# Peptides against a protein of PDB entry 3T7K: the designs that were tried, part 61

Target 1, 248 residues: chain A of PDB entry 3T7K
Amino acid sequence: KAEKILARFNELPNYDLKAVCTGCFHDGFNEVDIEILNQLGIKIFDNIKETDKLNCIFAPKILRTEKFLKSLSFEPLKFALKPEFIIDLLKQIHSKKDKLSQININLFDYEINGINESIISKTKLPTKVFERANIRCINLVNDIPGGVDTIGSVLKAHGIEKINVLRSKKCTFEDIIPNDVSKQENGGIFKYVLIVTKASQVKKFTKLINDRDKNETILIVEWNWCVESIFHLNVDFTSKKNVLYQKK

## One batch from the design tools (peptide; made by RFdiffusion4, then SolubleMPNN)

Design b2_p14_2_s4 (from b2_p14_2 with F6W Q10M)
Fold by OpenDDE base, seed 5:
Structure b2_p14_2_s4 (fold): chain B 248 residues (1-248), chain A 14 residues (1-14)
Amino acid sequence: as target 1 above (248 residues)
Amino acid sequence: SEEEEWEKLMEELA
């Protein structure tokens, strides 16, 4: 069926998209439309797997979803597109207007607002954002909204290697892991990096660390600190935004 | 949807 529909076109574009969707197409696509998209070099995946070499995200806007945040870790992210790309494409293909010899849909007309070339270019870097920031090991409180698995997965996609989950009510100093990064000549390496949700946790962890490991560097942040870092594909250590405690 | 729930959770964190 898809072949018959596409036979009216003299030439078919190859968009070469390996994509996931977020905040759109919750009902998926019918079989014919999937086949059509496949013939146009558009493959939609349900989940993010490294082996699929994903290069595209479909979303109506910038979102804080796992898929969107992880898409910024693609190598590279080639396109961040609005769902209207697919909608208009399929509409044109299914159109009965006899005179359409070619598909006239340009990917660049459907870019997500706020995902600019600067962001796309950073996805071509050989390193991940937290890797560049010398954050390898982090401590994450267990009561974080969204869950430690989801949050952890996003962080790992962006270069954090080890995530230590802290049970806030029961944890001791010995449960807190150091950020084991070799002393690099450039940039402040924080020995302890923690993502927390409450002011009480800041008080607890600062006390535990300062009492047992005096004068060490500590960074305690909110999840929003990570999100902002991901959206910019850069960690700004000069900003106090979403930083709850810092000891350099 | 799971995605909508996630978006809501992320908004509530700010």
Scores: peptide ipSAE 0.027, ipTM 0.610, DockQ to the pose 0.843
Fold by OpenDDE base, seed 4:
Structure b2_p14_2_s4 (fold): chain B 248 residues (1-248), chain A 14 residues (1-14)
Amino acid sequence: as target 1 above (248 residues)
Amino acid sequence: SEEEEWEKLMEELA
C-alpha cells in the first residue's frame, strides 16, 4: 500500500534518519505510515539502543525526558526535529490534490529551537560531555526524583562510567566512591562528585568527607547541573548554578 | 505517559 501511495513521486528522498520520539507521537504510527517513512529513509525506534546508531530525535521543544537527554549523546546527533516534519511530510504524501512530482520538505526548516549547529557539532566529538569534564565516577543519592536507574542511564550515556548509589540516611564515608580520574595538567578534577536532592545531604556528605579525607576536592550538585551540562554539551565549572557545594 | 511524568518531575525539580 505504501508503494502505491509513493508511486506518484518520480524521486523519493532518503532522509537517513534513525530516530526516537519524545513528547510527541504517543500513539505511534499506523503500519502504512511506518512503511512510507521507511521508504523515505526514516526509521523510528521505540527505545534507545546503542546498536541502532540513532542520529535523530523528534520533540516539540527541548525536553528533560530520558530520550531527549540521551539523544544528545548520539554519535553524532544529526538532527533534532520538531514533529511537524513528520506531520507535514505524511500530509504531503497522502494529499491527492497536490500534483507534486517531488516531496518538498526540508529537514532544516524543522529544527528544534535551541539545538543549534554548535550543539550538533559537539555530538561529533570523540568524547562525552562528562568524560571531557573528568567525571568518571559519581555518587548519586537513592531518593533522586526520576529514579537512580533512569538518571544513571542518562549519565552513563554521557560518559559517566560508574554510578554509586548512596543510601542517604544510612551511608558512611566508606560508601562514597572517589572519582577515579588521572589528573590532567590544567583540569580541575574533583575527587568526590555527588548528585543530591536536599540540603541535609550536602551537610552530611561534606562532613563525612571532610572529617575522613581532609583537603580533598568535592563537588556536590543538583540534577539540574547535569541537565544543563548535557543541554550545552559542556560542563562549566565557573558557574555556580545548581552547585550546592564546591571545594577546590 | 512515563515520559510526561518524567518531564513534570524534572520541571518540579527545577
Scores: peptide ipSAE 0.026, ipTM 0.610, DockQ to the pose 0.883; fails the geometry check
Fold by OpenDDE base, seed 3:
Structure b2_p14_2_s4 (fold): chain B 248 residues (1-248), chain A 14 residues (1-14)
Amino acid sequence: as target 1 above (248 residues)
Amino acid sequence: SEEEEWEKLMEELA
């Protein structure tokens, strides 16, 4: 059925998209539309797997979903597109207007607002954002909204190797892991990096660390600090936004 | 507020 529908076109584009969707297409696509999309070089996956070499995200806007945040770790992310691309494409294909010899839909017309070429270009870098920032090991409080598994998965996708989950009520200094990175001349290396949810945790962890390791560097941030870093694919250590405590 | 930001985050992550 897809072949019959597409036979109306003299030439078919090959978009070469391997995509996931977030915040759109919750009901999926019918079998015919999936076949049509496949013939046009558009493959939509349900979940993110590294083996699939995903290069595209469909979303109505910038979202803080796991899929969206992880899409910025694709190697590279080629396109971040609004769902209207698929909608308009399928509408054009299913249109009974006899005179369309070609599909005339440009991917660039459907870019998600706020994901510019500068961001896309950074996904071509050989390193991940937190890797570039010399953040290898972090401490994450167990009561973080969204859950440690989801948050941890996103962070790992962006170059954090080790996630240490802290039981906020019971943890001691010995439970806090150092960020084990070699000292580099350029860029602040923090010995202790923590993601927390509330001020009481800041007070607790700063006390624990300062009492036992007085001269060490500490970075305590909110989840939003990580999100902003991901959205920019850059860590700005000069910004105090979403930083709860910093000792250089 | 911080709480409002967390609520929004949770809604998007859910």
Scores: peptide ipSAE 0.025, ipTM 0.592, DockQ to the pose 0.115
Fold by OpenDDE base, seed 2:
Structure b2_p14_2_s4 (fold): chain B 248 residues (1-248), chain A 14 residues (1-14)
Amino acid sequence: as target 1 above (248 residues)
Amino acid sequence: SEEEEWEKLMEELA
């Protein structure tokens, strides 16, 4: 059925998209439309798997969803596109009135606002954002909104190798892991990196660390610090935004 | 949706 629909076109584009969707297409696609998209080199996946070599995200705007955040870790992310790309494409294909011998839809016309070429270019780098920032091991409080599994998964996608979950009420100094980074090439390494949710945790962890491991470097941040770093694919250590405690 | 719930949670943290 898809072949018959597409037969009216002399040439079909190959968009070469392996995509996930977030904040759009909740009802999915019908079988015919999926087949059409496949013929155009557009494959949509339900979930992110590394083996699928995903290169595209569909979303109406920048979102803080797991899928969106992880899409910025694709190697590379080729396109971040609005759902209107698919909508317009399918509309054109199903239109009987269009004497169009060719599908004339350009991917570049459907870029998500705020995901520019600079961001896309950074996804071509051989390293992940937190890897470049010398953050390999982090401590994450167990009461973080969204859950430690989801948050941890996003962080791992962006180069954090080890997520240590802290039981905020019961943890001791011995439960806190150091950020073990051997290569000191560019910039200051924080020995202890923690993601927390409230001021009481800052007080607790700073005390525990300072009492037991005096003069060590500490970075305590909110989840938003990580999100901003991901959205920019760069960690700005000069910014105090979303930093709750920093000791250099 | 799970995604909408996630967005809401993230917005509340902002």
Scores: peptide ipSAE 0.026, ipTM 0.609, DockQ to the pose 0.867

Design b2_p14_3_s1 (from b2_p14_3, 7 letters changed)
Fold by OpenDDE base, seed 3:
Structure b2_p14_3_s1 (fold): chain B 248 residues (1-248), chain A 14 residues (1-14)
Amino acid sequence: as target 1 above (248 residues)
Amino acid sequence: MKEEEELEKLFSQK
């Protein structure tokens, strides 16, 4: 069926997209449309797997979903597109017009607002955002909204190697892991990095660390600090936004 | 799908 529909075109584009969707296409696509998209070099996957070499995300806007946040870790992310790309493409293909010479849909017209070429270019870097920031090991409170598995998975996709889950009510100093990174001259290296949800946790962890390791560097942030860092593919250590406690 | 939307709502409220 797809072949017969596409036979109306003299030339078919190859978009070379391996994509996931978030915040759109909840009902999926029918079999014919999937076949059409496949013939145009558009493959849509249900889940993110490293083996699939994903290079595209479909979303209506910047989202804080697991898929969207992880898409910024693709190597590279080539395109972040609005779902209207697929909608308009399929509409053109299914149109009752006779012979069309070409499909006239430009990918660049469907870019997600706020994901610019500067962001896309950073996904071509050989390192991940938190790797560049010298954040290898973090402490994560167990009561984080979204759950430690989801949050941890996003953080790992962006270069955090070790996630230590802290039982916020029961943890001691010995439960807090150091960020084991070699001191570099030009990078803010924090010995202790923590993601917390409450001011009481800030008070607790700062006390525990300062009582036992008085001269060490500490960074305590909210999840939003991580999200902003991901959206910019850069950690700004000069910003106090979403930083709850910092000791340099 | 539902889980992603819930996750988005949880993070958008903060």
Scores: peptide ipSAE 0.030, ipTM 0.685, DockQ to the pose 0.582
Fold by OpenDDE base, seed 4:
Structure b2_p14_3_s1 (fold): chain B 248 residues (1-248), chain A 14 residues (1-14)
Amino acid sequence: as target 1 above (248 residues)
Amino acid sequence: MKEEEELEKLFSQK
């Protein structure tokens, strides 16, 4: 069926998109449209797998979903596109109006606001955002909204190797893991990095660490610190935004 | 999909 629909075009573009969708296309696509998209070099996947070499995200805007956050870890993310790209594309293809010799849809017209060339360029870097920030091992409280698995998965996609889940009410100093990164001469390395949800956790962890490991560097942040770092593909250690406690 | 929207809501510090 798709072949018959596409036969009216003299040349078909190959968009070379391997994409996931978030915040759009909840009902998926019918079999014909999937086949059409496949013929145009557009493959849409339900879930993110590293083996699929995903290079595209469809979303109406910047979202804080797992898929969106992980898409910024693609190697590279080639395109972050609004769903209107697919909508307009399929509309043009299904249009019975006159012999369109060519599909006239430019990917660049459908870029998600706020995902600019600077962000896309950073996805071509050989390192991940938290790797560049010398954050390898973190402590994560177990009561984080969204759950430790989802949050952990996002963080791992962005270069955090080890996530230690802390039971905030029962944890001791021995439960807190250090960020095991070799001291680079010019980078502020924090020995202890923690993502917390409550001010009481800040008080608890700062006390535990300072009582047992005096004068060590501590970074305690909220999840939004991670999100902002991901959205910018850069960790700004000069910013106090979303930082709950810092000891250099 | 419901899970992702839920995540967006959970992380939207409203």
Scores: peptide ipSAE 0.029, ipTM 0.685, DockQ to the pose 0.538
Fold by OpenDDE base, seed 2:
Structure b2_p14_3_s1 (fold): chain B 248 residues (1-248), chain A 14 residues (1-14)
Amino acid sequence: as target 1 above (248 residues)
Amino acid sequence: MKEEEELEKLFSQK
């Protein structure tokens, strides 16, 4: 059926998109539209798998969903597009009135606001954002909103290798893992990196660390610090935004 | 659907 619909076009574009959707297309696509999209080189996946070599995300705007945050870890993310791209494309294809011999929809006209070429270009870097920031091992409190599995999965997608989950009420100093990174010449490495949810945890962990491992570097942040770092694909250590405690 | 919306809400600064 899709072939018959597309036969009216002399030339079909190949968009070469392997995409996931977030915050849009909740009802999915009908079989014909999926087939049409496939013929145009647009493949939509339900979930993120590394093996699928995803290069695109559809979303109405910047979102803090797992899929959106992970899309910024694609290698590369080629396009972050508004759902209107698909909508307009399918409308044009299904239009009986359009004497159009060709599909004339440009991907660049449908970019998500705030995901610019500078951000896209950083996804072509050989390293992940937290890898570049010398953050390999982090401590994550168990009471984090969204759950440790989801948060941990996002962080791992962005180059954190080891996530240690801390039971905030029961943890001791011995439960806190160091950020095991070899000292690079030009970058301050934090020995202890922690993501926490409340001020009482800051007090607890700072005390535990300072009492047992005096003079070590400590970074304690909120989840929003990670989110902002992901959205910019850069860690700004000069910013105090979302930093709860820092000892350099 | 619900899960993604919940995640967005949880991580929203609002």
Scores: peptide ipSAE 0.028, ipTM 0.681, DockQ to the pose 0.600
Fold by OpenDDE base, seed 5:
Structure b2_p14_3_s1 (fold): chain B 248 residues (1-248), chain A 14 residues (1-14)
Amino acid sequence: as target 1 above (248 residues)
Amino acid sequence: MKEEEELEKLFSQK
């Protein structure tokens, strides 16, 4: 069926998109439309897998979903596109105009607002955002909204190697892991990095660490600190935004 | 799908 529909076009573009969708296309695509998209070099995947070499995200806007946040870790993210790209493309293809027409849809007309070339260019870097920030091991409280698995998966996609889940009510100093990174000459490495949700957790963890390891560096942040770092593909250690406690 | 929408809601409320 798809071949017959596409036969009206003299030349078919190859968009070379390997994409996931977030905040759009919840009902999926019919079989014919999937075949059409495949013939145009557009492959849509249900989930993010490293082996698929994903290069595209479809979303109506910047979102804080797992898929959107992880898309900024693609190597590279080539395109962040509005769903209207697919909608307009399929509409043009299904149009009953008998004349031999070319598909006239440009990807660049469908860019997600706020995903600029500066962000796209950073996805071509050989390192991940938290790797560049010397954050390898983090402590994550178990009561974090969204769950430790989802948040942990996003953080790992962005270069965090080890996620230690802290049971906030029962944890001791011995449960807190250090951020084990080699002393690089040029940057204050935080020995303890924690993502927390409550002021009571800040008080608890600062006390535990300071009572046992008084002179060590501590960074305690909210999840929004991580999100902002991901959206910028840069960690700004000069900003106090979403930082709950910092000891240098 | 439900998880993604929940994540967006949880993170947009702050």
Scores: peptide ipSAE 0.029, ipTM 0.685, DockQ to the pose 0.529

Design b2_p14_3_s2 (from b2_p14_3, 7 letters changed)
Fold by OpenDDE base, seed 4:
Structure b2_p14_3_s2 (fold): chain B 248 residues (1-248), chain A 14 residues (1-14)
Amino acid sequence: as target 1 above (248 residues)
Amino acid sequence: MKEEEELEKLFGQK
């Protein structure tokens, strides 16, 4: 059926998109539209898998969803597009009135606001954002909203190798893992990195670490610190935003 | 779907 619909066009674009959707297209696409999109080089996947070599995300705006956050870890993210790209594309293709010999849809007209070329360019870097920040091992409290699996999965996509889940009420110093990274000559490496949800956890973990490892560097942050770092594909250690405790 | 929307609600703009 798709072939018959597309036969009216003299040339079909190849968009070369391997995409996921978030905050849009909840009901998916019908089989004909999927076939149309596939013939245009647009493949939409339900879930993120590294093997699929995803390069695109569809979303109405910047979102804090797992898919959106992980899309910034794509190698590279080529496009972050509004759903209107697909909507307008399918409208043109299904239009019987348009004697259009060509599909006149430009990907660049549908960019998500706030995802600029500077962000896209950083997805071409050989390293992930937390890898560049010398954050390899992180401690995560078990009461994190969204759950440790989802949060941990996002962090891993962005170069965290080891997620240590802390039982905030029962944990001891021995349960806290160090961030095992080689000291770079010019970068302050934090020996202990923790994501916490409550001020009481800051008090607890700072005490546990300082009592047992008095002179070590500590970074305690909110999840929002990670999110902002992901959205910028850069860790700003000069910012105190979303930093709950820092000891250099 | 529910989990992603839950992430937006849980981590969404205060």
Scores: peptide ipSAE 0.027, ipTM 0.681, DockQ to the pose 0.501
Fold by OpenDDE base, seed 5:
Structure b2_p14_3_s2 (fold): chain B 248 residues (1-248), chain A 14 residues (1-14)
Amino acid sequence: as target 1 above (248 residues)
Amino acid sequence: MKEEEELEKLFGQK
């Protein structure tokens, strides 16, 4: 069926998209439309897997979803597109207007607002955002909204190697892991990096660390600090935004 | 699906 629909076009574009969707296409696509998209070099995946070499995200706007945040870790992210690209494409293909010899849809007309060339260019870097920031090991409180698995998965996609989950009510100093990064010459390495949800946790962890490991460097942040770092593909250590405690 | 919607709801839209 798809072949018969596409046979009216003399040439078919190959968009070379390996995509996931977030905040759109919840009902999926029918079999004919999937086959049409496949013939146009558009493959949509349900989940992010490293083996699939994903290069595209479909979303109506910038979102804080797992898929959107992880899409900024693609190597590279080639396109961040509005769902209207697929909608308009399928609409043109299903159109009964006899005179369409070619599909005339430009990917660049469907860019997600706020995902600019500067962001796309940073996805071509050989390192991940937290790797560049010398954040290898983090401590994450177990009561984080969204769950430790989802948050942890996003952080790992962006270069955090080890996530230590802290049971905030029961944890001791010995439960807190150091950020084991080799002393690089040029960057303030925080020995302890923690993501917390409450001011009471800041008080607890600062006391535990300062009582047992005096004068060590500490960074305690909110999840929003990580999100902002991901959206910029850069960690700004000069910003106090979403930083709850820092000791240099 | 549930986890993505939860993340967006919990952390707010940009």
Scores: peptide ipSAE 0.028, ipTM 0.687, DockQ to the pose 0.404
Fold by OpenDDE base, seed 1:
Structure b2_p14_3_s2 (fold): chain B 248 residues (1-248), chain A 14 residues (1-14)
Amino acid sequence: as target 1 above (248 residues)
Amino acid sequence: MKEEEELEKLFGQK
């Protein structure tokens, strides 16, 4: 069926998209439309797997979903597109107007607002955002909204190697892991990095660390600090936004 | 699907 529909075109584009969707296409696609998209070099996957070499995301706007946040870790993210690209493409293909010899849809007309070439270019870097920031090991409180598995999965996609889950009510100093990165002389490395949800946790962890390891550097942030770092593909250590405690 | 919706609900859209 798809071949018969596409046979009216003298030339077919190859978009070379390996994509996931978030905030759109909840009902998926019918078998004919999937086959049409496949013949145009558009493959849509249900889940993110590294082996699939994903290069595209479809979303109506910038979202804070797992898929959207992880898409910024693609190597590279080539395109971040609005769902209207697929809608208009399929609409043009299914159109009975006899005179369409070619598909005339430009990917660049469907870019998600706020994902610019500066962001796309950073996805071509050989390192991840937290790796570049010398953040390898973090402490994450177990009561974080969204759950430690989802949050941890996003952080790992962006270069966090080790996530230590803290039982916020019961943890001791010995439960807190250091950020095991070689101290480069330029003072930008925090020995203890923590993601917390409450002011009481800030007070607890600062006390535990300062009582046992008084001279060490501490960074305590909220989840929004990580999200902003991901959306910019850069950690801004000069910003106090979403930083709950910092000791240099 | 549930985890994405949970993240969107908990953290909001940008």
Scores: peptide ipSAE 0.028, ipTM 0.685, DockQ to the pose 0.374
Fold by OpenDDE base, seed 3:
Structure b2_p14_3_s2 (fold): chain B 248 residues (1-248), chain A 14 residues (1-14)
Amino acid sequence: as target 1 above (248 residues)
Amino acid sequence: MKEEEELEKLFGQK
């Protein structure tokens, strides 16, 4: 059926998109539209798998969903597009205009606001954002909204190798893992990196660490610090935004 | 779906 629909066009574009969707297309696509999209080089996947070599995300705007945050870890992310790209494309294809037409839809007209070429270019870097920031091992409180698995999965996609889950009420100093990174000359390496949800946790962990390791470097942040770092594909250690405690 | 919607609800949209 798709071939008969597409036969009305002299030339078919090959968009070469391997995409996931977030905040759009919840009901999916019918079989004919999937076949049409596939013939145009657009493959939509339900979930993110490294083996699929995903290069695109569809979303109405910048979202804080797992898929959106992970899409910024694609190698590279080529396009971050509004769902209107697919909608307009399918509308043109299904249009009953008798004349041989070309599909005239430009991907660049459908870019998600706030995902610019500077962000896209950083996805071509050989390292992940937290890797570049010398954050390899983090401590994550077990009561984090969204759950440790989802948050942990996003953090791992962005170069964090080890996530230590802290039972905030029961943890001791011995439960806190160091960020095992060799000192580099030009980057503030924090020995202890923690993601917390409450001011009481800041007080607890700062006390535990400072009582045992008085001169060690500590970074305690909110989840929003990680999100902002992901959205910029850069860690700004000069910013105090979403930093709850910092000891250099 | 559920986890993404939960993340969006919990952390808000940028």
Scores: peptide ipSAE 0.027, ipTM 0.684, DockQ to the pose 0.406

